# Peptides against a protein of PDB entry 4Z63: the designs that were tried, part 24

Target 1, 334 residues: chain A of PDB entry 4Z63
Amino acid sequence: LCLGMNDLTGNIPEDLFHLKRLNLLGIQENRLSGSLSREIRNLSSLVRLDVSWNLFSGEIPDVFDELPQLKFFLGQTNGFIGGIPKSLANSPSLNLLNLRNNSLSGRLMLNCTAMIALNSLDLGTNRFNGRLPENLPDCKRLKNVNLARNTFHGQVPESFKNFESLSYFSLSNSSLANISSALGILQHCKNLTTLVLTLNFHGEALPDDSSLHFEKLKVLVVANCRLTGSMPRWLSSSNELQLLDLSWNRLTGAIPSWIGDFKALFYLDLSNNSFTGEIPKSLTKLESLTSRNISVNEPSPDFPFFMKRNESARALQYNQIFGFPPTIELGHNN

## One batch from the design tools (peptide; made by RFdiffusion4, then SolubleMPNN)

Design b1_p10_1_s3 (from b1_p10_1, 4 letters changed)
Fold by OpenDDE base, seed 2:
Structure b1_p10_1_s3 (fold): chain B 334 residues (1-334), chain A 10 residues (1-10)
Amino acid sequence: as target 1 above (334 residues)
Amino acid sequence: SSSSWIDTVE
């Protein structure tokens, strides 16, 4: 049943929960309000539940143990409160969980040993507090993780050295500390292609440790951290780099010539730093900007990117990395 | 743009 993208109001009719053969319930992009009914438990054949972009409130019902076929739960942009229900945090069938832009709170706890099918997690813009869950690497299929804009504290857990499934990771604006430790840990994530660390590590030094290596890194965003230091030499070994945003830091020194050697680099933002010297001539020879249609068919994160502005203007949403225009931004340097 | 940065949340 697909009722998305309407102007439906009120609660879900109780009789809808008698549809025991229902595989897909999509009621997204409406004005549905109140609590999400516990009677969802009666939808025992449910594979996909999309309640996103509504006015739902209250706690998410703890009924997911009665939904053994549920693969997709989309609840982004609602008013949900409380924690992740125990049955949801233990779901063996769930592939994708999107609860971005809610009011969920408490410690983030997932039973990753039970969540054997989880491949995508978006919990961005919630009120989770405490530390990052150390057991996330136990989610053996977890590829896409957005935990941005939560009130996490401390450092990236050392256990994340073993996060082999991790490909797309955002921790933007999550009050994280110790960038040196974070990069030292995350370099062991062999499948990591996208790393977003914006609005963390405030005023720390960007490490220039030549021992750091990110083999498959395509997207690195570490913007608005007020980081000190220079362009990190270790980044020169990330030959697949496509997008680099280090804007709004306090980076100094010259822009190194190796920045123009990235064959796939099409988006470079080094603006609002303290870089000095000449613009490398190698930037004028970037193959991605001169000759190559960047292959639009590459895998992308499940979570969108947003171009945020300091001004009250709405952020521009980009669903794919290649949605960004080819850009070299070097403005507002010394 | 010179007044923007990339994020993954609204």
Scores: peptide ipSAE 0.557, ipTM 0.908, DockQ to the pose 0.712
Fold by OpenDDE base, seed 5:
Structure b1_p10_1_s3 (fold): chain B 334 residues (1-334), chain A 10 residues (1-10)
Amino acid sequence: as target 1 above (334 residues)
Amino acid sequence: SSSSWIDTVE
């Protein structure tokens, strides 16, 4: 049953939950309100539940133990409060959990040993507090993780050295500290292609340790951190780099010539730093900007990107990395 | 644009 993208209001009729053979319930992008009914438990054949972009409130019901086939739960952009229900945090069937832009609170706890199918987790823009869950690497299929805009004080856990499944990771605006430790840990994530660390590590030094290596890094976003230092030499070894945003930092020195050696680099933002010297001539020879044949079909994160602007109330949403226009931004390096 | 940065949340 797909009723998304309407102007439906009120609560979900309780009788809808008597549809025991229902595999897909999509009621996203409406004005549905109230609590999400516990009677969802009656939908024993449910594979996909999409309640996103509504006005739901209250706690998410703890009934996911009665949903053994549930693979997709999308509840982003609601008013949900409380924690992740225990049955949801223990779901062996769940592949994707999206609860971005809610009011979920407390410690983030997932039983990753039970969540054997979890591939994608989006919990961005919630009220989770405490530390990052150390057991996330136990979610052996977890590739996509957005935990941005939560209050995860402290450092990236040492256990994340073992996060082999991690491919796409955002911790933007999560009150993280110690960028040197974070990068030192995350370099061990051999499948990491996308790393977003925007609005963290305020005023720290960007490490220039040549021992750091991100072999498969395609997307690095470390914007608006007030980071000091220079263009990091370790980044020159990330030969697959496609997108680099280091804007709104306090980086100094020259833009190195090796920045133009990235064959796949199509988006570069170094704006609002304190870089000096000449623009490298190698930037004028970026193959990605001269050739039309950038493969648009490369894997993208499940979470969207947003171009935030200081003056504009609305961020531009980009669902794919290649949705970004080919860009070189070097402005405001005074 | 010179006044923007990339994020993963609204």
Scores: peptide ipSAE 0.538, ipTM 0.902, DockQ to the pose 0.712
Fold by OpenDDE base, seed 4:
Structure b1_p10_1_s3 (fold): chain B 334 residues (1-334), chain A 10 residues (1-10)
Amino acid sequence: as target 1 above (334 residues)
Amino acid sequence: SSSSWIDTVE
């Protein structure tokens, strides 16, 4: 049943929960309000539940033990409060959980040993506090992780060295500290292609340790951290780099010539730093900007990107990396 | 844009 993208108001009719053979319930992009009914437990055949972009409030009901076939739960952009229900945090069937832009709180706890099918997690823009869950690497299929805009104080857990499934990771604006430790840990994530660390590590030095290596890194965003230092030499070994945003830092020194050696680099933002010297001539030879054949069909994160502006302008949403226009931004380096 | 940065949340 798909009722998304309407102006439906009120709550879900109770009789809807009598549909025991229902595999898909989509009621997203409405004005549905109140609590999400516990009677969802009666939808024992449910594979996909999409209640996103509504006005739901209260706690998410702890009924997911009665939904053994549920693979997709989308609840982003609601008013949900409380924690992740225990039955949801232990779901062996769940592939994707999206609860971005809610008011969920407390310590983030997932039973990753039980969540054997979880491949995508978006909990961005919530009120989770405490530390990052050390057991996330135990979610052996977890590929996409957005935990941005939570209050995860402290450092990236050392256990994340073993996060082999991790491909797309955002911790933007999560009050993280110790960028040297974070990068030193995350370099061990062999499948990591997208790393977003914007609005963390305030005023720290960007490490220039030649021992750091991100072999498969395609997207690196570490914007608005007030980072000191220079362009890191270790980044030159990330031959697959497509997008680099280091804007709004305090980086100094020259822009190195090796920045033009990235064959796939189509988006470069080094603006609002303190770089000096000449613009490298190698930037004029970026193949991605001269050739029309950008491979548009590359895998992207499940979570969207947003281009935020300092001014009150609405952030532009980009669902794919290649949605960004080819860009070289070097402005405001005085 | 020189006044923008990339994020993964609204």
Scores: peptide ipSAE 0.558, ipTM 0.908, DockQ to the pose 0.711
Fold by OpenDDE base, seed 3:
Structure b1_p10_1_s3 (fold): chain B 334 residues (1-334), chain A 10 residues (1-10)
Amino acid sequence: as target 1 above (334 residues)
Amino acid sequence: SSSSWIDTVE
């Protein structure tokens, strides 16, 4: 049953929960309100539940043990409160959980040992607090993780050295500290292609440690951190780099010539820093901007990207990295 | 854009 993208209001009719053979329920992008009924437990054949972009409130019902076939739960952009219910945090069937832009709170706890199928997690823009869950690497299929805009004070856990499944990771605006430790840990994630660390590590030094290596890194975003230092030499070894945003920092020194050697680099934002010297001539020879057609069919994160602005205007959403226009932004430097 | 940065949330 797909009723998304309408102007439906009120509560879900209780009789809807009598549809025991229902595999897909999509009621996203409506004005549905009230609590999400616990009677969803009656939908025992449910594989996909999409209640996103509504006005739901209250706690998410703890009935997911009665939904043994549920693979997809999308609840982003609602008013859900409380925590992730225990049955959801222990779901062996769940592949994707998206609860971005809610009011969920407390400590983030997932039983990763039980969540054997979880491959995508988006909990961005919630009220989770405490530390990052150290057991996330136990989610052996977890590839996509957005935990941005929560209050995960402290450092990236040492256990994340073992996060082999991790490919796409955002911790943007999560009150993290110690960028040197974070990068030192995350370099061990051998499948990591996308790393977003924007609005963390405020005023720290961007490490220029030649021992750091991100071989498969395609997307690096570390914007608006007030980071000091220079363009990190270790980044020059990330030969697959496609997008680099280091804007709104306090980086100094020259833009190195190796920045133009990235054959796949199509988006570069170094704006609002303190870089000096000449623009490297190698930037004028970027293959991605001259003759090379970049494949649009490359794997992307499940979570969207947003072009944030200093203005009150709504951020532009980009569902794929290649949705960004080819860009070289070097403005507001010395 | 000189007045923007990339994020993964609204």
Scores: peptide ipSAE 0.555, ipTM 0.906, DockQ to the pose 0.697

Design b1_p10_1_s4 (from b1_p10_1, 4 letters changed)
Fold by OpenDDE base, seed 5:
Structure b1_p10_1_s4 (fold): chain B 334 residues (1-334), chain A 10 residues (1-10)
Amino acid sequence: as target 1 above (334 residues)
Amino acid sequence: SSSSWVSTVE
């Protein structure tokens, strides 16, 4: 049953929960309000539940043990409060959980040893607090993780050295500290292609440790951190780099010539730093900007990107990395 | 400043 993208109001009629053969319920992009009924437990054949972009409130019901076929739960952009229900945090069937842009709170806890199918997790823009869950690497299929705009004080857990499934990771604006430790840990994520760390590590030094290596890194975003230091030499080994945003930092020194050696680099923002010297001539020879169409069919994160012009401006949403225009932004440097 | 930055949050 697909009723998305309407102006439906009120709550879900209780009789809808009598549809025991229902595999897909999509009621997204409406004005549905009230609590999400616990009677969703009666939908025992449910594979996909999309309640996103509504006015739902209250706690998410703890009934996911009665939904053994549920692979997709989309609840982004609602008013949900409380934690992740225990049955949801233990779901062996769940592939994708999207609860972005809610009011979920408390410590984030997932039973990753039970969540054997989880491949995508979006919990961005919630009120989770405490530390990052150390057991996330036990989610052996977890590829896409957005935990941005929560309050995860402290450092990236050492256990994330073992996060082999991790490909797309955002921790933007999550009150993280110790960028040197974070990068030192995350370099061990052999499948990591996208790393977004914007609005963390306030005033720290960007490490220039030549021992750091991100072999498969395609997207690095570490904007608006007030980071000190220079362009990190270790980044020159990330030969697959496509998008680099280090804007709104306090980076100094020259822009190195190796920045133009990235054959796939199509988006570069180094604006609002303190870089000096000449613009590298190699930037004028970026293959991605001269002759090569970047493959539009590359895997992208499941989470959207946002481009903000300032803190008060509405962000532009980009659903895919390749939605970004080819850009070289070096403005507002010395 | 007219410059922007990228994030994954609204």
Scores: peptide ipSAE 0.403, ipTM 0.878, DockQ to the pose 0.798; fails the geometry check
Fold by OpenDDE base, seed 1:
Structure b1_p10_1_s4 (fold): chain B 334 residues (1-334), chain A 10 residues (1-10)
Amino acid sequence: as target 1 above (334 residues)
Amino acid sequence: SSSSWVSTVE
């Protein structure tokens, strides 16, 4: 049953939950309100539940133990409060959980040893607090993780050295500290292709440790951290780099010539730093900007990217990395 | 400033 993208209002009729053979319920992008009924438990054949972009409120019902086939739960952009229900946090069937842009709170706890199928987690823009859950690497299929805009103060856990499944990771605006430790840990994530750390590490030094290596890194975003230092030499070994945003920092020194050696680099933002010297001539030879055939069919994060032009302006949403226009931004370097 | 930055949050 797909009823998404309408102007439906009020509550879900309780009789809808008597549809025991229902595999897909999509009611996203409506004006549905009230609590999400506990009677969802009656949808024992449910594989996909999409209630996203509504006006739902209250706690998410703890009924996911009665939904043994549920693979996809999308509840982003609602008014949900409380925590992740225990049955949801223990779901062996769940592949994707998206609860981005809610009012969920407390400590984030997932039973990763039970969540054997979880591959995508989006909990961005919630009110979770405490530390990052150290057991996330136990979610052995977890590839896509957005935990941005929560209050996960402290450091990236040492256990994330073992996060072999991790490919796409965002921790933007999560009050993280110790960028040197974070990068030193996350370099061990051999499948990591996308790393977004914007609005963390306030005023720290960007490490220039030649021992750091991100083999598969395609997207690095560490914007608006007020980071000090220079362009990090370790980044020159990330030969697959496609997008680099280090804007709105306090980086100094020259832009190194090796920045133009990235064959796939199509988006570069180094704006609002204190870089000096000449623009590297190698930037004029970026193959990605001169060739017409960029492979548009690469895997991307499940979480959207946002380009913020001003704190007061609505951010532009990009659902794919290749949705970004080919860009070289070097402005506002003094 | 006319410059932007990338994030994953609204």
Scores: peptide ipSAE 0.407, ipTM 0.879, DockQ to the pose 0.781
Fold by OpenDDE base, seed 3:
Structure b1_p10_1_s4 (fold): chain B 334 residues (1-334), chain A 10 residues (1-10)
Amino acid sequence: as target 1 above (334 residues)
Amino acid sequence: SSSSWVSTVE
């Protein structure tokens, strides 16, 4: 049953939960309100539940043990409170959990040893606190992780050295500290292609350790951290780099010539730093800007990107990396 | 000139 993108109001009719053969319930993009009924437990054949972009409130019901076929739960942009229900945090069937932009709180806990199918986790823009869950690497299929805009004080856990499934990771605006430790850990994530760390590590030094290596890194975003230092030499080995945003930092020195050696680099933002010297001539030879053969069919994160123009304005949403226009921003350095 | 930055949140 697909009733998304309407102006439906009120609660879900209770009789809807009698549909025991229902595999897909999509009621997204409405004005549905109240609590999400516990009677969703009666939908024993449910594979996909999309309640996103509504006015739901209260706690998410702890009934996911009665939904053995549930693979997709989308609840982003609601008013849900409390934690992740125990049955949801132990779901062996769940592939994707999206609860972005809610009011979920407390310590984030997932039973990753039970969540054997979890591939995508979006919990961005919630009220989770404490530390990053050290056991996330035990989610052996977890590829996409957005934990941005939560209050995860402290450092990236050492256990994330073993996060082999991790491909797309955002921790933007999560009160993280110690960028040197974070990068030193995350370099061990052999499948990591997208790393977004914007609005963390306030005033720290961007490490220039030549021992750091991100072989498969395509997207690096470390904007608005007030980072000190220079363009990191270790980044020159990330030959697949497509998007680099280091804007709104305190980076100094010259823009190195190797920045133009990235064949796939189509988006570069180094604006609002303190870079000096000449613009490298190699930037005028970027193959990605001269040839239209950007592979548009590359896998992207399940979480959206946002281009924020100022602190108060609504950001432009980009669902794919290749949605970004080819860009070289070097403005506002001196 | 763009005074923008990229993030995964608004």
Scores: peptide ipSAE 0.398, ipTM 0.874, DockQ to the pose 0.834
Fold by OpenDDE base, seed 4:
Structure b1_p10_1_s4 (fold): chain B 334 residues (1-334), chain A 10 residues (1-10)
Amino acid sequence: as target 1 above (334 residues)
Amino acid sequence: SSSSWVSTVE
């Protein structure tokens, strides 16, 4: 049953929950309000539940033990409060959980040993607090993780060295500390292609450790951290780099010539730093800017990107990396 | 050019 993208108001009629053969319930992009009914437990054949972009409130009901076929739960952009219910945090069937842009709170706890099918997790823009869950690497299929804009504190857990499934990771604006430790840990994530760390590590030094290596890194975003240091030499080994944003830091020194050796680099933002010297001539040889054949069909993160022009402006949403225009921004290096 | 930065936060 697909009722998305309407002007539906009120709550879900209780009789809807009598549809025991229902595999897909999509009621997204409406004005549905109130609590999400516990009677969703009666939908024992449910594979996909999409309640996103509504006005739902209250706690998410703890009924996911009665939904053994549920693979997709989309609840982004609602008013949900409380934690992730225990049955959801233990779901062996769930592939994708999207609860971005809610008011969920407390410690983030997932039973990753039980969540054997989880491949995508979006909990961005919530009120989770405490530390990052150390057991996330136990989610052996978890590739896409957005935990941005939560009140996590401390460092990236050492256990994330074992996060082999991790491909797309965002921790933007999550009050993280110790960028040297974070990069030293995350370099062990052999499948990591996208790393977004914007608005963390405030005033720390960007490490220039030649032992750091991110083999498959395509997207690195570490903007608006007030980072000190220079362009890190370790980044020169990330030959697949497509997007680099280090804007709004306090980086100094020259822009190195090796920045032009990235064949796939189509978006470079080094603006609002303190770089000096000449613009490398190698930037004029970026193949990605001269050839139209950017492979548009590469896998992208499930979470959206946002480009902010200022702290108060509405961010532009980009659902794909290739939605970004080819850009070289070197402005405001005074 | 207006100074911008990329993030994953609304």
Scores: peptide ipSAE 0.413, ipTM 0.881, DockQ to the pose 0.834

